# Peptides against a protein of PDB entry 6J54: the designs that were tried, part 194

Target 1, 223 residues: chain A of PDB entry 6J54
Amino acid sequence: NENLFASFIAPTMMGLPIVTLIIMFPSLLFPTPKRLINNRTISIQQWLIQLTSKQMMAIHNQKGQTWSLMLMSLIMFIGSTNILGLLPHSFTPTTQLSMNLGMAIPLWSATVFTGFRYKTKTSLAHFLPQGTPALLIPMLVIIETISLFIQPVALAVRLTANITAGHLLIHLIGGATLALLNINTMTAFITFTILILLTILEFAVALIQAYVFTLLVSLYLHD
Target 2, 42 residues: chain B of PDB entry 6J54
Amino acid sequence: QFQFTGIKKYFNSYTLTGRMNCVLATYGGIALLVLYFKLRSK

## One batch from the design tools (peptide; made by RFdiffusion4, then SolubleMPNN)

Design b2_p23_4_s3 (from b2_p23_4, 15 letters changed)
Fold by OpenDDE base, seed 4:
Structure b2_p23_4_s3 (fold): chain B 223 residues (1-223), chain C 42 residues (1-42), chain A 23 residues (1-23)
Amino acid sequence: as target 1 above (223 residues)
Amino acid sequence: as target 2 above (42 residues)
Amino acid sequence: LLDVLNAVLKTLNELLLKVLNLL
């Protein structure tokens, strides 16, 4: 089983962690535009960023629009790292829970604190849903406060679990196909077909999880 | 549009101010309980 | 999720009010 999880171990070379270089690598894929009319790849990237920014910031006012740059950089980072992680023999930094917590906790705390600063009344009112029976008010307020503190954990675990499970499943099915090549070639072909379909699904999951992560951060800001 | 009178005017689950006051009251109550038990244990 | 919770709480309140009116 250690061989199955070997791909999730942080890579090091000569005792030095190269994880930092792997994390920084996606930034090279998104160069800054230098011209009014850029290359096709840069133009597509800008178009995607513009499209996602319009969707994400549609629920926010001008104060929320200031977060657009941060949220777009976040989705590009997570999305690119997830896609690169699907390459063979690659390491996905987002499979590490520590990294996702490191992103989720500060962003969550920033959104909560900004909410309390500018929308104090509404933020405090969120601890009590509207129309609650009077007898359940104290209990529900406590539950809602606990729910608030679970949000960053749920955000980080969701991203980590989805990406990790996808990678693990690809490795398992891939290993099974190789093992079945010498046993039953027909069964190996079936499992290989499943592997291809699964990899296509994981590409979609990689993008969706990046989007959901940023969307939830944006929603917490809106609250 | 909600018409509340008396204590329900300040503590209700329908108005924004009422919800805020309920939350503050609950936190205040919890803080007082924690303080009471802390002083009692000494 | 909050909308669902509010809907559940609203239905519960309506049910409780009906019971109280019957008593």
Scores: peptide ipSAE 0.080, ipTM 0.709, DockQ to the pose 0.013
Fold by OpenDDE base, seed 1:
Structure b2_p23_4_s3 (fold): chain B 223 residues (1-223), chain C 42 residues (1-42), chain A 23 residues (1-23)
Amino acid sequence: as target 1 above (223 residues)
Amino acid sequence: as target 2 above (42 residues)
Amino acid sequence: LLDVLNAVLKTLNELLLKVLNLL
């Protein structure tokens, strides 16, 4: 177990945690545009951000559009960290549940509080589905309140579990391929093919999980 | 459109206001129960 | 999910009303 989770240990240099630097590193990959017509790479990046922004904020009215910058920064951060985490022998900060909770809980609380502040009636009414039988109203309200408190936990755990599971699978299959190279080359080739397919899948999962995380935050905000 | 009279006007699961009042009533009921048990234990 | 829940609640309400009308 310790060997399997060795890649998930927070790295330190000179006794100081470098996790902070790793978390800040993706910010360097997104420079601010300085020209009207930027470099091709920056232009493509900005184009992707605009497209994802339009898709993410399509469900919100003008008031919800105020959260676009925060949500887009969140998806870019999570997405970039997840993709960089797929590099060999890299540490992915989003595999840490504490980090994801640190993002999910404040964002969730902000969405809930903003809902109560500007849409109090709708937010309170959301605890009771429309058309509920009278006898089930108290029980269902309790269930909906519990469901609300499970939202930040589910949000953090979903992101953490998906990325962590992907990393574990890549390490396990990768280790198996290396071990099988000296035993049976044919089986090693099959396992290697599975590893390639898995890595491609994890690239997709890395982006999807970032999108789902931000989308759910957006949906909670929309009420 | 729904037309309710009496108590159903304020406490219903169909209107927005009715749903809100039901939620508040349930929370109030729970709070009163907690207070009752707390005072009883003393 | 809400639609499914509403459907379940609707069916339950209909069943309860039928039982109460029979009793």
Scores: peptide ipSAE 0.100, ipTM 0.713, DockQ to the pose 0.012
Fold by OpenDDE base, seed 3:
Structure b2_p23_4_s3 (fold): chain B 223 residues (1-223), chain C 42 residues (1-42), chain A 23 residues (1-23)
Amino acid sequence: as target 1 above (223 residues)
Amino acid sequence: as target 2 above (42 residues)
Amino acid sequence: LLDVLNAVLKTLNELLLKVLNLL
């Protein structure tokens, strides 16, 4: 029923979208460090950022490492929004396909254009795998071009689908548990246990999706 | 390192230049086909 | 990405061949 999807409706107040404030909220959770030895929370955040940056940028040359700031900001944004979205009665902007497309398309286009700009020959040659039989070249090039254009769509849909499906599943199982409380308490307890396990899984999924999104953007940049 | 002669030098799937040329040739062919159909309608 | 894919496929192929030779 529509009530199941009510949590996915963008919140508004007096016709003004509150979504903008929700999107900006995660930025407040990551204050800029000002001291050599910061608070424990800030130190942990910096440590995580350093680890992820080191892992993500290890595959890139010095020129590719210039994208580190953008990629790290992206992963922090998506990760934080996804985690905050798992709070009860919370709205996750990343469940909206429009938002994820808004992120994926520019980033993908930027990576593709940078590839064509600086590595034109390699980028063009990328449409044809090495060692392809001569007879398959035209068809394979067409397939590879289609694959390229599907990349931003797949990137956006993957993120939205996983997060949305997770939220929906939590709502469904949660509703089922509440319904079963009046029918059979034992079965309700079992379903509640499943709900807890599912929520833990969704926390993991939230982080993984953020990582995968940024990783794929990074890989597209690396070609 | 592969040493190709003739047309294979420019159109091969092993060398970077050859791959690039193959891609450009395919795009050019598609563009010509589209152009042909466009001009045929007029 | 395609180079990585090719590398992975090559590695898998080599591993499969090794396994098949052992069997």
Scores: peptide ipSAE 0.045, ipTM 0.682, DockQ to the pose 0.017; fails the geometry check
Fold by OpenDDE base, seed 2:
Order: C-alpha cells, then sequence, then structure tokens
Structure b2_p23_4_s3 (fold): chain B 223 residues (1-223), chain C 42 residues (1-42), chain A 23 residues (1-23)
C-alpha cells in the first residue's frame, strides 16, 4: 500500500519542496506571442484558447466576460497540469486535494460574492426553486443553502478524485503487467493492452475534468 | 401568471420578490430560533 | 438538474393540490 501511494508524495530535493517548480513548469509550454504571425505551435494554441473562450463566454453577459481571462487561464493551467501528470514518473499537482481546494474555494467564493453584489435579488431567490409547495419552502431553502456550501467541496473533490483514481489505476495495472511478464507473457500482453486503453481514457478525462471545473465556476458566476 | 392577494403577494414561490421574501423569512426564522436557544441556555 | 428538480416539485405540487381538493 505504501508503494502505491509513493507516486503521490510531494517531491522534495534536500528537504526543499520542488512542487513550486512543477506547478510553474506548464507556463513554459505557453509562451506569450510577440509577433503578428507566430510559430505553428503557438498559433494552434492561441486558436484553441480562442475557441474555448468563445464557447465558455457565450452564456455570459459583458460583466461575465470580464472573467474570461481568469477562467481561460484556469482551464489552461488545470488541463496542462493534468496532461503532464500522465507522463511516466510524473507528479501531478492536481492530485493533491489541498491544491484543488485552494483553487475551488476562492473561485467559488468570488462567484457567489459577485452574484450577491450585482444580482442580489436573483441570488437570494435562487435558494428557493419556483413552484415549491408552501409547506416545503423552509426545508427546501435549508437544503439549497447546504447544497451551495457543498459546491466548492464537490468542485475540488471531483477533480482530485478523478485524476487520482486514474493515476492509481495506471500504477496498479502497470505494476501488474510488470509482474506478469515473468509469469505469463500472454496475460501480460492483455493487461498491457488494457493499460494503453486506460491511458488514452485518462488523457480524455484529464481534459474533461479541467473543462468541467472551469465550466462549473463560470455557471456559478452566471447564476 | 398568478394573481396573489394579501400575504401570498409577498410570500410566494412563483415571483422573484416572493421567493426572496420566503428566503429572508426562513433565514430570519432560523436566526430567531438560534437566538432563542442561545438566550434560553444562559 | 434544475429541470428534474422543477419536474419533481411540479408533480409534488399537483399531488398536494389533489389532496387538498379532497379534503
Amino acid sequence: as target 1 above (223 residues)
Amino acid sequence: as target 2 above (42 residues)
Amino acid sequence: LLDVLNAVLKTLNELLLKVLNLL
């Protein structure tokens, strides 16, 4: 069991945490453009960022579009860290619940406070769905209030659990394949095929979770 | 869609203002209950 | 989720109105 979680230990060099350098590393893969026509890789990246920005901000008004830079930076950060974390012997910072809570709680609080600041009436009314029977109104308001406070936890845990579970499965099946190489080569080949399919799935999950995390933050802002 | 009169005009689950008032009333009621139990324990 | 919740609340409201009409 200790060997399984060894990959999730925060890396340190001589007692100094390297986590800061690992978190900053994805920023080197996205250089700022300095030319009107950039390199092919930078142009593709900018094109993808513009497409995702248009999709996410389509539901927001001008006030909501002010958050576009923050939301796009968030999705790029989470997406890049999740994808880089799937490299062999790589540490994924987003597998740490503390990091995801550190992102989810401030963003959630900011969206809730901005909602109360600019749309006070709608935000207060959101605690009571339309058409609720009069006798159930107090209980439903309490449930909706509890649901609101669970949102940042669910936002962080969803991202952390999906990425962590994916990494655990990759390590378990990878370890099983290595163990079966000396026992039965045919069975090892089957498990290796499953490992390849799982890694492809985890690449997709990594991007989807980054998108869902950012989308939910944007939806809370839109409310 | 619905014409409410009296107390139902201010406390309804269909209008925006009615929903706000219901939420504020529920929070006010909870706050009063908490205050009551706090004062009772002292 | 909101649509499902609204549907459940609408059905519950209809049932309660039927019960109230019977009383």
Scores: peptide ipSAE 0.087, ipTM 0.712, DockQ to the pose 0.013

Design b2_p23_4_s4 (from b2_p23_4, 15 letters changed)
Fold by OpenDDE base, seed 3:
Formats: sequence, C-alpha cells, structure tokens
Structure b2_p23_4_s4 (fold): chain B 223 residues (1-223), chain C 42 residues (1-42), chain A 23 residues (1-23)
Amino acid sequence: as target 1 above (223 residues)
Amino acid sequence: as target 2 above (42 residues)
Amino acid sequence: LLEALEAVLKTLNELLLKVLELL
C-alpha cells in the first residue's frame, strides 16, 4: 500500500530539497524569443500563449489586462509542470496540496483585494444577488461570504485532486496490467489498452486543469 | 431602473447601492451579535 | 461562471479537433 504512494514523496538529496530545482526546470523549456522568425517550437509556444492570452483577457478591460503577464505565467507554469509530471517516474510538484495552496491563496487574495480597492461598491454588492427576497438577504449574504472563502481552497484542491487522482489511476492500472501478464495475457492486453487511453486522458486533464485554474483566478478578478 | 421610496431606497436587492447597504447591514448585525456575546461572557 | 465553463469546453473541443487533424 505504501508503494502506491511512493511516487508522491518529495525527492530529496542529502536532506536538501530537490523540489526547488524541479519547479524551476520548466522555465528552461520556454526560452525568450530573439528573432522575428523563431524556431518551430518557439513559434508554437508563442502562438499558444497568444491564443490563450486573447481568450483569457477578452473579458477584461484595460485595467484587468495588466494581469495578463501573471496569468499567462501561471498557466504556463502549471501546464508545463503537469505535463512533465506525466513522464514515467517523474514527480509533479502540483500534486502537493501545499504548493497549490501557496499559489491559490495569494492570487485569490490579490484578486479580491483588487476588486475591493477599485470596485468597492460592485464587490460588496456581489455578496447579494439581484432580486433576492428581502427575508432571505441575511442568510444569503452569509452563504455568499462562506462561498468566497471556500474559493481558494476549492481552487487548490481541484488542481491537486485531479492531478493526484490521475497519477494514482495510472499506477494502479499499470500495476494491475503487470500482475495480469503472468495470469492472463489477453486480459492484460485489454487492461493495457485502458491504461493507454487513461494516459491520453490525463494529458488532456493536465492541460485543462492548468487552464481552469488560471481561468478561475481571472474570473475572480473580473467578478 | 427602479424607483424606491423610504427605507427601500437604501435597502433593496435590486440597486447596486441597495445591495451594498444590505451587505453592510448584515455584517454590522453579525458584528454586534458577536460583540454582545463577548461582552456577556465577561 | 457558466459562460466561462462553456468557453472552456468550446476551447477544449477546438483543441481536440486540431489534434485530430494533426494525426
């Protein structure tokens, strides 16, 4: 049982955390462009960044577009780490809830405080939906306040749970496949096919979760 | 746009200002309740 | 929020279609 979660243990060398190096590694995969016409890989990266940037910032005004750099860096970081984590025997820092909370809480607080700073009336009014019956106002405001405080937790847990569950499933199905190889080769082949399909799905999930995380942060900023 | 008179002008769920005031009133009420229980314990 | 979710789903579908076109 402990062997199932061995891949989620933070790697260390001589008591020093290698996790820091692992977190910084994705940054090396995205070099800064220096030419008008860059390599194919850089061009694809820029194209993806531009597309995501246009989509994410379409809902924001010019003031909100100042967050573009932060949001794009966030999605690139989470996306790259998630994809790299799907490599065999790789450790994904985003599987650690502490890391995701470390990202979610400051970003959420920043968006909330920014909202209160520049759009105080609208932000306060957001705690009470329009057209609510007068008798339900106190209870609804309380619920909405609780909902607000759950946002950073939900944001972090969503990312952590999805990535962790995906890795766990891959390990479990992979282990089952290996066990069935000596018992029934035909069944093992079927299980292996499922494993392949699952891995493809997890690649998609890795990208989706990065996007959703960033999108929700952006949405909270927009209010 | 809605035209409200009296207290409804300041406390309504339709206008932006009314919603804000309702939220502030609810928070104020909760704060007063907490304060009451805190003072009662002493 | 619903609009955002729809936008995500639409984008995902478009990406999947592009991947399928590349294969």
Scores: peptide ipSAE 0.057, ipTM 0.661, DockQ to the pose 0.029
Fold by OpenDDE base, seed 5:
Structure b2_p23_4_s4 (fold): chain B 223 residues (1-223), chain C 42 residues (1-42), chain A 23 residues (1-23)
Amino acid sequence: as target 1 above (223 residues)
Amino acid sequence: as target 2 above (42 residues)
Amino acid sequence: LLEALEAVLKTLNELLLKVLELL
């Protein structure tokens, strides 16, 4: 069990936190274009960013579209870190609950405060669903208030749990394949095939979790 | 459009103003309840 | 918000079904 969790320990070298360098590394993979016509790689990246921006901001009005830059930077950060984490012997900062809370709490607070500032009446009305019977109003308002405070916790835990579970499963199946190599080669080959399919699935999960995280933040902003 | 008369005009679950007033009333009631227990304990 | 959640869940289910078909 200790060997399994060794990959989740924060990497340090001579007492210095390498985690800061790992967090900043994905930013180097997305350079800002300086030319009118860029290389194919940069053009594809900008095209993908524009497509995702159009899809995510379609729900928002002009006031909500001001958050487009922040939301796009967030999805690119989480997505790139999750993909890089699938490399062998790599550390994913998003597996740390502390990091995800550090992102989720400020973003959630910003969405809630912007709602109260610009849409006070609508924001307060969201604590009571439309069409509720009069007798259930006090209890339902309490439940909706609790639900609001659970949102940042659910946002952080969802991202952490999905990425961590994926990494654990890859390590377990990988360990099983190595153990079966000397026992039965055919069974080891089957297990290895499952490992390959699982890694492909984790690539998809990495992108989906980044998208879901940013989408939920966007939905909280929209109310 | 819903037409409400009397107290239902200000406290309803169908209009934005009515929903807002219901939420404020519930928070006010909870605050008064907490205040009552604090004053009783002293 | 409820409509958006339903849309997300529907798309997620469709993606999961496609992955299961490939497996």
Scores: peptide ipSAE 0.099, ipTM 0.682, DockQ to the pose 0.024
Fold by OpenDDE base, seed 1:
Structure b2_p23_4_s4 (fold): chain B 223 residues (1-223), chain C 42 residues (1-42), chain A 23 residues (1-23)
Amino acid sequence: as target 1 above (223 residues)
Amino acid sequence: as target 2 above (42 residues)
Amino acid sequence: LLEALEAVLKTLNELLLKVLELL
């Protein structure tokens, strides 16, 4: 049973954690443009970044667009790490809840504090939905306060659970396919087809989770 | 669009200011309760 | 929380193995 989760163990080299290098590796895949007309790959990358930036920051005013760089870097980081994690025998840092919490809590705190600083009245008003009956106000305010503190946990757990579940499913079906190759070739072919479809789905999930994570941070910023 | 008088002017769930005041009042009430129990125990 | 998550993932893994065994 422990062998099934061996792929999720943090890799080390000579007792030194190489997770830091793995986390930094995706940054090498996003070089800075140096020319007016760059390579095709870089041009496509920049185009995608611009599109996602425009889409995500469209809900924010000029003051909120100051967060554009951080939010875009976040989505690029999570997206790239998730996609790279789908490579055979790869380790995804985002499967580690500690990493996601370490990323979610500061960003959530920053967005909440920014809201309280610049939009104090609106932020405080969010603890009470509009039109609430008077007798339910105290209880609902408490519930909304608890809901606020659950946000960073939900943000981290959602990303971790989705990526981890996908990886586990790929490993399980992949292992079953390999085991069935020597038992029943036809059944192995069916399971292999399912594995291919699942891997395609996980590519989509990898991008969606990165987007959702960043979008929720952006929405919390907007309050 | 909303016209409230008396206490409802300051504490309502329909206006932004009213909602804010309700939240502050709730937190204040909780703080007072905590303070009461703290002072009662000691 | 991590232990709870691991427990959920373990139960999910066991469920998936049972499903695969049935297939």
Scores: peptide ipSAE 0.096, ipTM 0.674, DockQ to the pose 0.017
Fold by OpenDDE base, seed 4:
Structure b2_p23_4_s4 (fold): chain B 223 residues (1-223), chain C 42 residues (1-42), chain A 23 residues (1-23)
Amino acid sequence: as target 1 above (223 residues)
Amino acid sequence: as target 2 above (42 residues)
Amino acid sequence: LLEALEAVLKTLNELLLKVLELL
């Protein structure tokens, strides 16, 4: 079991934590634009950011749009880290539950407090869905209250579990492929094909999970 | 659309104000229960 | 296989450096 999770151990070099450098590395992939028309790479990045920004912030009012920078930075960070994690022998910081909780809890708290500050009536009313039978009101309010507190945990665990499961699956199928190379070449070829398809899927999952994470934070902000 | 009168005007599951009041009433009731048991235990 | 892997990794590193220079 330890061998399977060995790739998820926080990497250190000569006793010094290199995790900080790994977390900071994705920021280098997104340089600040300095020209009206930048190179193709930066232009594509900006185009993608604008598209995602327009899509995610379309549901928000002007006050909610102030969060655009933070949400876009969040999706870019999580997305880039997840994609880089699919490289061979790479450590994905988002596989660490501590990091995801560290992101989820403050963001969730900020959204909840922002909601209570500017939309107090709507936020309080959110604990009771519309049209609830009168006898079920107390129970449902309690359930919705519990649901609220589960949100940050679910947000962090979802991201962590999906990325971790993908990495484990790639590792296991890859190991099986290597083991079958000398046993049955035909079966090894089939497993290798599955591995390729799985890696493609994990690229999609990496982006989707980043999007879902930010979308849910945005949704909680919108209430 | 719904015309509520009396107590239903303030406590209902359809209007925003009614829902808010229901939530506040629920929390208030829980707080009172906790207070009651706390005072009873002493 | 190890030599081939090292060659691939070296090529990837070179490509990454080129990409970083273009960024």
Scores: peptide ipSAE 0.017, ipTM 0.590, DockQ to the pose 0.020

Design b2_p23_5_s1 (from b2_p23_5, 16 letters changed)
Fold by OpenDDE base, seed 1:
Structure b2_p23_5_s1 (fold): chain B 223 residues (1-223), chain C 42 residues (1-42), chain A 23 residues (1-23)
Amino acid sequence: as target 1 above (223 residues)
Amino acid sequence: as target 2 above (42 residues)
Amino acid sequence: VLDAVLEALNELLLKVLNFLENS
């Protein structure tokens, strides 16, 4: 069990944590455009950002689009860290629950406080669904209040659990394939095929989880 | 459109204002209960 | 006796509720 989680231990160099440097590394992969017509790689990145921005802001009105920059930066950060974390024997910072909570809780609180500040009546009304029977009103309000406080926890745990589970599976199947190479080449080939399929799936999951995280934050803001 | 009169005008589960008032009333009730138990324990 | 008390209480509550709803 400890051997499985050894890859998730925070790396240190000379007793100093390098996690901060790892977190800042994805920012170097997205340079700012300096020309009207940039390189192909930068152009593709900008194109993808524009497409994702249009999809994310489709659910928001003009007031909600003020958060577009923050939401897009968040999805790019989470997505890039998740994809880089799929490298063999790499450390993914988003596998740490503390990091995801550190992102989710402030964003959640910001969305809730923004809702209360600009849409107080609507935000308070969301604690009671429309058409609720009178006898169930107090209980349902309490349940909705609890649900609100569970939102940041569920948001962080969902991202962490999905990425962590993917990494564990890749390591387990990868270790099994290496062990089976000297035992049975046919079974090793089968497990290797599963590993390839799993890695492709995890690439998709990495992007989807980043999108879902930002989407849910945006939905909480939209009310 | 719903037309409410009396207490239902202010406390209902169909209008935004009514829902808001119901939520505030529930929170106020909980706060009063907490205060009651706190004062009773002293 | 308990059923009669409960019925009387229920009727009283209904009267109060109707009064509050109509006023």
Scores: peptide ipSAE 0.015, ipTM 0.645, DockQ to the pose 0.008
Fold by OpenDDE base, seed 5:
Structure b2_p23_5_s1 (fold): chain B 223 residues (1-223), chain C 42 residues (1-42), chain A 23 residues (1-23)
Amino acid sequence: as target 1 above (223 residues)
Amino acid sequence: as target 2 above (42 residues)
Amino acid sequence: VLDAVLEALNELLLKVLNFLENS
């Protein structure tokens, strides 16, 4: 079991953490355009960013749309890091719970504080659902308050658990295929096919988790 | 649209103002309970 | 005696509730 978890250890070079370099690397894949007509790759990237921004910000009013730059940067960062983490024997920073908490907690607090500052009445009213029987009001308010504090934890754990589980499965199936190569080549071929299908699934999961993370942050902002 | 009179006008679960007041009352009640137990233990 | 006390309490509660609703 220790050999399986070795891939999740933070890499260091001569005592210096190289995790910082790994986190900054995806930003190099998205250069800022300087020409009126850019290369095909840059044009496709900008087109995708514009489409996703239109879909995510359609729910928000003009005041909420000021967060579009931050939300789009977040989804691009998480998505790119998750995809790069699917490379063989690569370290995915988003598998670290500490990193995800470091991202989720400030964003959650910013959304909650923004709500209290600009929409105080509506924010306070969200602690009590409409139409609640009078006798259940105190208990329900307490439950909703606890639910609010669980939001950042759920956000971080969801992202970490999904990416970590996917990475673990790839390693397990990959190890099984290598072990079966000398035992039964036919069964090894079947397990290898499963590995390919799983890898395709994990690419989709990587993008979906980035989208869900950003979407939930935007929904918390919208109340 | 609901028309409420008396205490129901300020404390109800159907209007935004009523819901806000209910939340504030709940937090106030909890704060008073905590204060009571702290003063009792001293 | 217990039934009489319970009835009196119920009547008092109803009066209070009606007063609060009609205020």
Scores: peptide ipSAE 0.017, ipTM 0.620, DockQ to the pose 0.007
Fold by OpenDDE base, seed 3:
Formats: structure tokens, sequence, C-alpha cells
Structure b2_p23_5_s1 (fold): chain B 223 residues (1-223), chain C 42 residues (1-42), chain A 23 residues (1-23)
């Protein structure tokens, strides 16, 4: 029913969207380190950032590593928002397709433009795979062009769909468990166990989607 | 690594330059087709 | 007749392609 999707409605107060505050909130969870030996939480954060940065930038040259700051900020933003969105009765901004498109399209366009600007020959040649039979060249180029334009859409939809589906499942199973509490306590316990397992899975999905989103942006940059 | 002569030197699917030229030729062809249909209507 | 025309067209295209490849 419509009530199932009530959690996806953007919160507003006095006609003003609170979404902006929600989006900015995760930034407060990552303070800038000022000491050589920081708090445990900050040290773990720095370790994770360094690990992910090393992994993401390993595929790029020095010129490509200039994007490290943006990519790391992106993964931290998406990851943190996704994790916070899994809190009970929380609104996840990344469930909104408009937000994800707002992130994906500029980043994709920037990567494509950067590729054409600095690696024009390679970028243009990417529309035609190496070793393609001559007869298939025109059609394959068209298909590859279409594929390129689908990339930002696929990137945004993937993130949105996965997070939204996860939230929907949690709500459905949660509602089922509550309904079964008054019918059969034993079955309700089983469904509750499934809900817990699903929640753990969604935590993993939240992190994976953030990683995949950033990784794909990075790969598009690398071509 | 590949040594091509004639038109294959400029239009091939193995060399970087050849691939680029093929892509450009394809886009040029499409543009010409679009232009043809546009001018045909007028 | 249609098959013959198509075959002739294919042969012509092949000749053109071969000419382009060997030029």
Amino acid sequence: as target 1 above (223 residues)
Amino acid sequence: as target 2 above (42 residues)
Amino acid sequence: VLDAVLEALNELLLKVLNFLENS
C-alpha cells in the first residue's frame, strides 16, 4: 500500500525541505584530524580512507590520481548516507533518483570530457573495440555510443534501486513480523531472524554500492 | 606493430589511429545522413 | 530476380571493399 512508501517521502518543515540538512549531516561525522595520533574513531576512518584510496588510485597514473580527493569524498558521502539511511525510520537521500542523477551525470560528464580533452585519440578509439571485423564497425560504434550515454543512467539507477529495494524489503519483512506477532509468535520469531539477516545484508549492500559507484566513476575516467 | 598500406593504414580496427578514424567516419556518415534528411524536408 | 539483384549488389560491394582494401 501507499503506507509502505511513506518512509521514502522527503521530510519537510514549514514547506522547507530538511533534506539539505540530512545530506550535510554525514560530513559532521568525519572531523579533520589535527594530531599525529588521533582518537580511535578518527584513526580508523583515516585507515579506511587510505586503504580505499590506495585501492582506487592503483589503476591510475599520476594525472589520474588528481581525482583522488573527489573520488574519496564521493565514496565517503555515499557510504555514510547509505549507512545512516539504514537506521530505523530514517530517510535516505540516496534513495531518491534525482539525487543520484545529480551526482552521476556531472561526474560522468566530467570524466568523459576529461578523457576527450587529454586523451582524445584513446577516447575516440574506445568506441570501437580492437580487432572488430570491418563489417561490424558502423553498428558497433553506434552501440558503443549508446552504451556511453547509458552509463550515467545505469550508475544512478543501480545505486537508487539497490538501496530502495533494500529499504522496501526491510519495511515489508518488518511489517510482516509485526503482523505475525499477534497470529503466531513462533513464525514471527523466524521472520524476525530473517529481518536481522536482511538488515546485515543491507549494511553490506550500502557499502558495496558506494564503492561500486565510485569505482565505476573511476573506471570511466581511466577508460 | 601492424603495418598497413593504403586505406587500411587509415581505417583499421587494430591500430589506435585506425580505430579513431573509423569512429570519426561513422559519425561523419551519420551526420551526413541527418543533414540529407533535414535538407530533403525543405 | 530479387535474389539475383541482391547477389549482384553483394558482389559489387565486395569488389568495392576489395578495391578499397587493396588501394
Scores: peptide ipSAE 0.015, ipTM 0.654, DockQ to the pose 0.009
Fold by OpenDDE base, seed 4:
Structure b2_p23_5_s1 (fold): chain B 223 residues (1-223), chain C 42 residues (1-42), chain A 23 residues (1-23)
Amino acid sequence: as target 1 above (223 residues)
Amino acid sequence: as target 2 above (42 residues)
Amino acid sequence: VLDAVLEALNELLLKVLNFLENS
């Protein structure tokens, strides 16, 4: 079992954690544009950012549009780290719950506090659904309050669990294929095919989870 | 659309103000209960 | 019997609510 999770251990060099470097590495993949007409890669990146920005901020008012830069940076960071994590023998920082909590909690807090600052009445009203019977009001308010505090945890765990599960499956199937190479080549070929299909799925999951994470943060801001 | 009179005007589950007041009342009640138990334990 | 009890309870609740509304 330790071998299964060995890839999730934070890498260190000479006792120094290199996780910080790994976390910062995706930033190098997105250089700032310097020209009016940039390279194809940069142009595609800008186009994707613009597309996602329009989709994410469509639900927000003008004040919510201020969060566009932060949300786009967040989705690019999470997405890039997730994709890089699918490389062979790579470490995905987003598999670490501590990292995801570190991102989710401040962002959630910011959205909640922003809501209370500018939409105090609406924010307080969210603790009580409309049409609730009078007898259930106190209990439901308490439940909704608890639900609010669970949101950042659920957000972080969702991302971590999905990415970690995908990585775990890739490692398991990959290990199985290697083990079966000397036992049954035909079975190894089948498992290898499954591995390829799984990796394709994980690429999609990586992007989807980044999007969902950012989307939920955005929705918390709106609501 | 909804016409409330009396106490329901301030505490209802349909209007925004009513919902807000209900939430505040609930939190206030909980705070008072916590305070009561804290003072009682002394 | 159960229906009668429920009806009586509803009537009582309505009376209380009306009293609170008229206060």
Scores: peptide ipSAE 0.016, ipTM 0.644, DockQ to the pose 0.008

